# Peptides against a protein of PDB entry 5Z08: the designs that were tried, part 92

Target 1, 168 residues: chain A of PDB entry 5Z08
Amino acid sequence: RQKDEWAKKTSSLMKQLDWFIGEHLGAMLAAEELGGPVVGELMEIDPDDLSAGFNAHGKLKKATSQPDLDRRQRRIDDIWGPQDEQGQAHKRKRGADEALAASAEMRDLIEQLMNKLVEAGGDNSATYVEIPRESAAARFLVRSKVAMFHPNDARRLRLVDFGRDLDD
Target 2, 222 residues: chain B of PDB entry 5Z08
Amino acid sequence: GLPRLIDAIEEASKIPAKRRQTPIKPTIEKLTTHLYTHGASPDSLLRLADLLTLRNHLDQASLAAITRNLYPSSTVSDEVVLRFIGALGHGQLKPTLALQALFLRWLVMVYHLLENPGVLGQVYGVLFDLLDTAAIRPQLCHLLALVTRRKHVRPFRIQAILTLSRQTGGDPNLTGLLRVFKNYYPEIIVGDATKGRASAFKHPDPQWRQHLDEIQQRRSEA

## One batch from the design tools (peptide; made by RFdiffusion4, then SolubleMPNN)

Design b2_p14_2_s2 (from b2_p14_2, 10 letters changed)
Fold by OpenDDE base, seed 2:
Structure b2_p14_2_s2 (fold): chain B 168 residues (1-168), chain C 222 residues (1-222), chain A 14 residues (1-14)
Amino acid sequence: as target 1 above (168 residues)
Amino acid sequence: as target 2 above (222 residues)
Amino acid sequence: SAEVLQKLLELQLK
């Protein structure tokens, strides 16, 4: 009985979360991935300062090859470029495709995180998901205090175990 | 006197609580009462810093009580500061993060009594690299706000704070630290990380400050 | 797991 109620509640919450991801969060995450505002934080960072990756010694990596600047500039120009009518339809379609991709990434990440939490059987070391990149989805979960990175490895993400944090 | 109390606590700290012949709590209470009334000399501060930062058999409540009553009667040496800085971070031999937060709070409250405030600037990197540790971040940001000079405001540190601010959902303490950075380099585009609520880095304990001032005044009259 | 989902849903309200 309690397990069935918990399963129903979990299913209901998952449906609500899926709806939120699809209707709202995916578009916001896509905007973040495209260099738009961070979900919950409008960070106007000068693209030039962000593009100059800092090396391990804190020096601005010289903007390596022109092509990556051109790709980011094309993405920025594709996002913010002049509103020519033909460009708008392609932009809207691309924006919708990016929102769908971001939604799918968030769903997959949550699923992986939840599965690892269940599989770990209470071993916190086994709850980490390996992420291929620091995505907007991963960052959102961390900002939301729902997930945390491994202290020594930003490629490892786990759910915050709210149940254990109460017992410790 | 204070040295004899410290001697007794040092000896007790070597022995597990279950194997002590006498309870240490009465001696800790005498120590904290003495510290509250008279403060600690530089020599006593160093000995107490070792008791607080080195792994021993003292309980966390006793360590916290000593830290809360650690009023300097005079100045704070570089050696004392470095003991507390060396106690920060993760590790089995390190104090608890709760105790580390108390140490950072203490350093903020006694910053004006440091013999050489520049010592904290020399270990700036060590402090900065601990910003990811949520449990100590509020006090750490406050200390960094006091310590930060133009030489510390480097591009990689700006980016590190910006990244961490995004990862934390705009921690007000990080926003406060970014504002300090912007004072040295107004051209730093901090984006909306600075548009959020920033910590004002107010004095952590006004009553503690007042009591410290009373202890310091008694020294100037002697 | 339900608490995590609930926490995520609470973010929708902010």
Scores: peptide ipSAE 0.023, ipTM 0.323, DockQ to the pose 0.025
Fold by OpenDDE base, seed 3:
Structure b2_p14_2_s2 (fold): chain B 168 residues (1-168), chain C 222 residues (1-222), chain A 14 residues (1-14)
Amino acid sequence: as target 1 above (168 residues)
Amino acid sequence: as target 2 above (222 residues)
Amino acid sequence: SAEVLQKLLELQLK
């Protein structure tokens, strides 16, 4: 019974979160992954604004993105390529695809983090999820203080247990 | 520079408008232009918070203009936050409710720049007790939606929101805040009066946000 | 879970 209520609640939360991720956060995370503004600094990136070139004056300081992020950044130059009508449609589609990918990554990460928190049964050491890379999704969760990296291992991410941090 | 403009306004604020040798409006315009262009440092923010929250001889239009241009160039200290929180509510020495609404809106818009967001959680009771004040309720509910944690969601506060929601005919802002509470305690029965449209608590001013981000980016480059 | 959602909603409000 409590598990089912928790599952329904988690499902409802995941649906609302899924909506939020799909409608808003995914595009912003995609923008961040693409060297756009950091999520939480610029909130209302219209997916159409993602398709519209961040003008050259928005010098996002290149966060020292590890070399594997170079492949996704090179794809931004393809998004900002010549403004042919076909290029804009491909750009919109690519922006939408990156937003969907970022949304999926965030959903998966949250699901993993939540599952580990439940499985750990109160053992904080067991709440860490291994992340393959520092994604915009992971960074967003950390910046939002929803998650924390392991102090000695940036590949390990856990949810902040707000219940325990109040009792300590 | 900004400190000299603040000095001039502080001195002018001590004197009734009719007794000033020079009009303050040109200095206020210079200040607001400077704030719009460069933002305010933590030290300048504190001084401006005192000008905005303490009783002085500045006109409401000038105070509102300063508040609308109060872009932090850096972080917002606990002391600055507490000045604005202390200015809330009813009292002869407190700012007008219209100005208080602008302060709450400002706190919402700069919430991500607070040095310690927990400071608002410490004064949660003070904020919550002002929900009956209709003039500030929209911005107050928005701020509370940001600040609310599980520790704040107490039975007496749930009941207070439910009661106030019934009394107000289901204020969308109260419904929005109650949804925040329900996130922590899903068993909270939202009565029929709360089935109405909840406020989504969207950012109050996207243009202000964009401009804030531009100011904050310049700091990160310095 | 609720806190995660709340913080994510707080981000929506930003």
Scores: peptide ipSAE 0.022, ipTM 0.297, DockQ to the pose 0.078; fails the geometry check
Fold by OpenDDE base, seed 4:
Structure b2_p14_2_s2 (fold): chain B 168 residues (1-168), chain C 222 residues (1-222), chain A 14 residues (1-14)
Amino acid sequence: as target 1 above (168 residues)
Amino acid sequence: as target 2 above (222 residues)
Amino acid sequence: SAEVLQKLLELQLK
């Protein structure tokens, strides 16, 4: 009985979370990944400053059209670059695609984190997920106090175990 | 108990060593032994933080010994953290830079026990502005590596760390911190002077960590 | 796990 109620409650919460990720959080995370504001905090960073990158002297590079600009830099330029008329429709579609990608990344990350928590059987050392990069999704979970980075390895992320705090 | 030991040390700290009726060293040893065995409660941590950070007549060896045995038995409050942060930097009223380095090392080692890790993010600017202080830079970079979030990675700070890295001949701790920044902004070009060895920011003391884990485990069983 | 999800959901209300 209690297991079934817990399973139902967990399923309901997962559905609500999935909805929130898809409808709201994904777009915000995408904006953060693209150099926009941090979720919950307005970053007063000039988009042009982010798009141009920093040279070896820490000075803003002028957006030189160098062809081999990493796809990420192109994404920033595509979002914040000059609004030519043809660019707005492509910007909206790209924004939607990035929001979907961010939503998928967040869902996958949560799933991995939860799976590792279950698999670890109480061993905190085994609860870490290896993340390829510090994504907006990972950062959001950490800011939300839901996840923690490994103290010695920022590529390892785990859920905060809230279960122990209820028994004290 | 620990409170009585702290009381005795607090009273002794008000008096110059030459004017004390009794040597404080035996009491410090009792305190450090107790801390090693049981850790410090949040209340005891606050009192000890004041003893460590406020100007008093305790000798540097005693302060260092307390800091090395400052195992939290539970969580670390914002107030305790802020005492240690407030003790950083230059000034006649501040602890020695050697002791400040121990405080920063301690904060690194107990970072996972902070009640609110965000408190360090709020004082990020204060910490960052101390990077020019060579004596504390290694531990400071390690702490900043833990604390840094996207909101902290600003153009002026990127430039500041690049400039300081050049000035220091590519301090590996600064290079390590810049790599953390680069995780948030991959487009950050680490200057040629920083192509060198970066610090990995490994745990400063694995034995201390293991002992802390043992102390923390006893709390979960109680 | 449910508590984690609940905390995540509570963040929506802030």
Scores: peptide ipSAE 0.023, ipTM 0.247, DockQ to the pose 0.072
Fold by OpenDDE base, seed 1:
Structure b2_p14_2_s2 (fold): chain B 168 residues (1-168), chain C 222 residues (1-222), chain A 14 residues (1-14)
Amino acid sequence: as target 1 above (168 residues)
Amino acid sequence: as target 2 above (222 residues)
Amino acid sequence: SAEVLQKLLELQLK
């Protein structure tokens, strides 16, 4: 009974988390990865906002900002970005693709972190996931105090076990 | 003398602190006092670099204290530099990121004493690929700002800094490094990323610099 | 694990 209730509760929480990642967090993480604000400063980021880009302070560039700055930024992308010939429709698609990629990265990271926690059987040294990079997803989890880096290796991330911290 | 102090610390470093017959702290204090007063010869620097970079049983406070007093009395060899570079990044056998940041800071402060500054240019890629590591990024950007030459400013690295600068919300150190890149290629459009606050890469410790200069001056008089 | 998920969800509410 208690195990079944725990499993149901966990499943419900996972569904809610998956929804949140897909609907909100993915776009925010994509914004952070694209130079937007740190997740938590802006609650609503439209994929169109991702396509507009961010200023040096991580704030949305207002569409009314001077055409010369946008031309200069386009020239960077034209000079050093992949020469994708494809027009304005590609920028919106790119923003949506980045949000989907960020959502997938966050889902995968959470899944790995949870799997390692279960597999470790209580060995804290075995709960670490090796992360390829310090992603917006990883940073978000750490800022949120849900995950922590290994004290000696910032490529190793684990979930904070709130149950064990009560026994110490 | 300094060699005997290093010998004692090397032997103690092989033994866990709980199993040492004698506390190492007094010997570390003697070492750091000697280093502060006289600096380290090239041979002593190499031995100390091994103690600092190789996994041993020395405590982090002792390693940090040695690093903070690691005044070269002469030049810094390529071998010493490569020991510190090899200690950078993630891995169970590598020093802590806090200690790595101190090593990078040290390399910045002794850059003018390198026998061959070109050695850092040869390992430029290794240094550059560590920019994603937040804990060492400030000192790493400063070192890269000193080391960067036109040959290092490649399209993929420009794009990597721009991407990482975006991802970090415009880290001032990355903006500073991007300005260095722009000095070699003025046509690099850095967009709003360069309008942000950039690090000026000032000397990390003016007092340490002054004391280093005093140690170096004594060598020129001998 | 459920507490971690709960904390993640609580972060959504802030």
Scores: peptide ipSAE 0.027, ipTM 0.261, DockQ to the pose 0.023

Design b2_p14_2_s3 (from b2_p14_2, 11 letters changed)
Fold by OpenDDE base, seed 3:
Structure b2_p14_2_s3 (fold): chain B 168 residues (1-168), chain C 222 residues (1-222), chain A 14 residues (1-14)
Amino acid sequence: as target 1 above (168 residues)
Amino acid sequence: as target 2 above (222 residues)
Amino acid sequence: DVEVLLKLLELELK
């Protein structure tokens, strides 16, 4: 009975997390990867806002061509094409693709972190996942105090062991 | 000579590894050996900075090997510095974060050879805004520790470091940078989250420094 | 908040 209730609760939470990643967090993480605001500073980013691109300060581009377009901004402009209807459709599609990619990366990272925690059997040294890059997803988990980097290697990430903090 | 080796690598960098008629590895080894023995002139440094920072078909091991042997024979120009600064941050066209960390480490090690050390102070904001990137943060904090002057220590940056320090669980490199800030504003309260050991920002490679000094001395005798 | 959901998931996996 308790195992079944636990399994149901875990399944429900996993579904809620998956929904949240797909519907909200993915777009925000994609915005951060594209040089937009850091997740937690802006609560809601519309996928359509992703298509507008971000200035060097992580703010939505207003139509005025400021000359100090960082190469990243130029790439955003190249990615985001002219503001014609076809360009807007391509922008929206790309924003959706980036949000989907960020969602997939976040899901995969969480899965790897949880799997390593289970496999480690209580050995904290074995709970580290090797990350190929520092993603917006990885940074978000660290800022949220859900994960931490290895003290000597920022390519190694693990879940925070909240169980130890309850015993102290 | 070094220019001919760079020419060969530049041409090879335009071609995918599978389509090259000759392996690039022997040419990279000749380049790194030459750099280790003689260093790089300002002109050669600029060309190598472009090879390291621009997207090409060179493998990461080759790029890292060139960076590890990038001894200046003389000074480092503003243009070379700006190539490396422009390569920092997130993006598909930018070098890997691992390579960016090597670039920042290099800038720390050659800081005393900059033609204009003030150039880094002019791009201070660009460097500071990258502190949230954990993979480059250790070297970035070290570089900022060298570059920071009173004009850079502003209330909003103090608060940004304090906030980031709390979010990272008290990264010792951020604590080290806060200590540098505290030299200009003693009233900065390094909060409880910073009770950890601050980084001392020691020279990252004493052997590399010694070898650089030997290369620099040969120029003064010529 | 996602943070709360992730913390809850981590707590349930222990």
Scores: peptide ipSAE 0.022, ipTM 0.297, DockQ to the pose 0.026; fails the geometry check
Fold by OpenDDE base, seed 2:
Structure b2_p14_2_s3 (fold): chain B 168 residues (1-168), chain C 222 residues (1-222), chain A 14 residues (1-14)
Amino acid sequence: as target 1 above (168 residues)
Amino acid sequence: as target 2 above (222 residues)
Amino acid sequence: DVEVLLKLLELELK
């Protein structure tokens, strides 16, 4: 009975997580990957300021009228920029595709992290997932204190074991 | 009915205000009037929570008006709660801090209608970690005051409140939350910096509460 | 919030 309640609760949480990834986080991660703001950093960005784009440091670039909008800035503007009519359907589609890709990456990463945690059977050394790159997804999990990098290897990521820290 | 009004607003929310064929304000007014009169069903609450928490083209005044009239006609599901919790904090896709404060106030006002009050206890850490955000701190402290149980009162959180209280010059809301912590651990030494006036965490809007009670009573009679 | 859900998932997986 307790296992069944736990399984139901876990399933419910997974559905909620999947929803959150798909509806909110994916787009934010996509924006970060495209050089937008870092997810969870205090960017008081006025929606009107989103139209101005972000520099490589995630700071609002002043809308410089210069035509050579860096491809990356165009992608951010394509995802977040004011919807002008015809080019925007393609921008929306591209933004949606990037958000879907980011969502898929986050889901996959979470799944891998969870699977490793289960497989490790309490061995913290076995809980590390090898990540091919420091993605926005990986960074988000670390900033959120949900995951941590290996102290000596930034390619290894594990879930923070919140249960052990309560018993020590 | 309410579903049709939500449909119209959902469709309008996909389009920038300058490109809408029709002004949305009349539809928002109809929605808020309906919500004020009848409240929102669980299904409608979920849809409205999505409208309020997801990035869309609705103006802040409309979002605030919906939030101020978001009377549940029944219970509030975990899913609805989690939509609002997920909308908290800093980020470009997150609602404004002003709107987040309204969400937290709403959660305080509907806390007794939650299907599972324990859901907030599960997200306690997330709520607690937002205490440094001044714009939402008053409502956040009030919500935490309702949610806090003995299991949440940990040494690191006590120290975090004490540190933040010093940094904020003794915010009454933090002092109020620390008093709640003291109820579970009387030995908590509230240093001189916390001798300030504590918030009593009174109901944010007695009129809203009364109107909510009227809406809830109609459901029990039906 | 993903943080919450992930923390919750981590708590439940123990």
Scores: peptide ipSAE 0.021, ipTM 0.281, DockQ to the pose 0.066; fails the geometry check
Fold by OpenDDE base, seed 1:
Structure b2_p14_2_s3 (fold): chain B 168 residues (1-168), chain C 222 residues (1-222), chain A 14 residues (1-14)
Amino acid sequence: as target 1 above (168 residues)
Amino acid sequence: as target 2 above (222 residues)
Amino acid sequence: DVEVLLKLLELELK
């Protein structure tokens, strides 16, 4: 009974997490990867905002009423930004594709972290996932205090063991 | 003397701690005391750089203690610099990121003693590509702030640091480095999100600097 | 909210 209730609860939470990743977090992570704001500063990033690109501040290029700053920023983007000669439609599609990619990366990372935790059987040294890069997904999990890097190797990430911290 | 101490540590470094006949800690303490008092010659620096950067059986505390006392008595050669640069990044054969941060801090503190400061400019790309590694980023940004020249401030690097700065929520060290870039390209807008206090890249250890200066003065008198 | 969900997931995996 308890195991079945636990399995149902875990399944429900995983579904909610998957929904959250797909609907919200993926776009935010994609924005961060594309040089947008860090997740948590902007709670709602529209895919259209991703296509508009981000200013040097990691903020959405709002039509700022200050024409001189906008001109300078645009000039910097024109000089130093990727030469996105691609039309608005291609930019929108790219933004959507990046959001999907970020969602997939986050899901995969969470799955790997959870699987390693289960496989480790209580051995903390075996709970580390090797990450290929410090992704927006990895950084988000660390900022959220859900995961931690290995103290000596930032390519090794594990879930925070909240159960041990409560017993100490 | 220092060479004999290094010899003993080199031999001990080849053997796992559990298999050593003699504890190495007393020898490490003698080494660090000697380094603190007299500094290291260029030849000794090279040998110590190898001990610090190559995989061996020395414990992390000993390696850190040696690094913290690695006062040059003279200049720092390109070879020594390149040993430390080669030890940076991720890999099974590389030192821990904590130790790499100490190496970068050391390079910052001895930058003025480099025989050829241009050597760091030659490996600028290697250093710059490691900015995504959070554990070494503070010291790496400081070193890059010293090393950066106009030739290094390229469009792709400007974009990379802007992107990484946004991704990190405006890491003050990245903002500090971006300000250095801005000295060469004033048109670079350091974003309001970087309203965070840019690191001023102050000397990381004033006491260490003072002691280094004392060791260096003895060389000029000899 | 996400942090709480992830923490809850981790707690349930124990």
Scores: peptide ipSAE 0.021, ipTM 0.271, DockQ to the pose 0.025; fails the geometry check
Fold by OpenDDE base, seed 5:
Structure b2_p14_2_s3 (fold): chain B 168 residues (1-168), chain C 222 residues (1-222), chain A 14 residues (1-14)
Amino acid sequence: as target 1 above (168 residues)
Amino acid sequence: as target 2 above (222 residues)
Amino acid sequence: DVEVLLKLLELELK
């Protein structure tokens, strides 16, 4: 009975988390990845408010040749570039695509972190997930005090073990 | 007069110190004394900007002394501003980073005397891209805090400051600049990494300001 | 609050 209640509660929480990621967090993380504001602990910023705020027509001078910066800059320019009607539809679609991608990245990261925690069987050294990059998702989890980087390796991320810190 | 002193220094600047027939230091002292007493006219200011920003044989102490006494007697032209901006960054032909920091400090202190403050807004990107240069960052952030308008607060710049803030362990000057950005976009969340003490960007030298005001007042009475 | 949800999930996974 207790296991079943626990399983139901966990399932309910997972559904709520999935909903929150999809409906709110994904868009905010996408905005951060695209050079927008950092997602804080207070999730009071509506993604729509974020999009409305950045409509300033500043001419992005083409900064030169770093391809990854160029890709982000192109994404920013595509999201924040001139508002032709067709451009708005493409911007909305691209914004939605980036939000979906950010949502998927967050979901995957949480899943990996949770799986490693379960697999570790109590070995804290085995709870680390190797992250390919410092994503907005990873940074968000750290800022939210849900995850921690390895002290010597910023490519290794683990969930904060709230339960063990209580028992030890 | 001041033009003759500048002429002498310009000629001396073309010659290595070891090959000069006359010591330049007394002429520099006369120049700095004159600047302290009377300030620099727009024409003199441009000539001095060239001496300060172009590679020549003047020693760093002399260049710093001129910069510290570079009181405008009137306005500061766009051309003068652009000389100092052009002198910023890395390069063999550019002034030392220490001297660049003095130039940025000077621009902060004379900002209210610019003929066209908008000129700095036009070169905002050039200034912003130098934020990674630690030696000039404090003065650069202060200048950017004065210059920043809504049009400059772009997503990529927000991210760049946040990234650099993380990399620097929360430089208070970057946090101060981010607060200026937040005035235009309140939705900017300054994460915990920026909970550090923000710079208030106070006037760098109150005594210099007072003396500048005295020089400027004499102009209005003449 | 996502933090609360994640903390609860972590607590339940133990």
Scores: peptide ipSAE 0.021, ipTM 0.261, DockQ to the pose 0.015; fails the geometry check

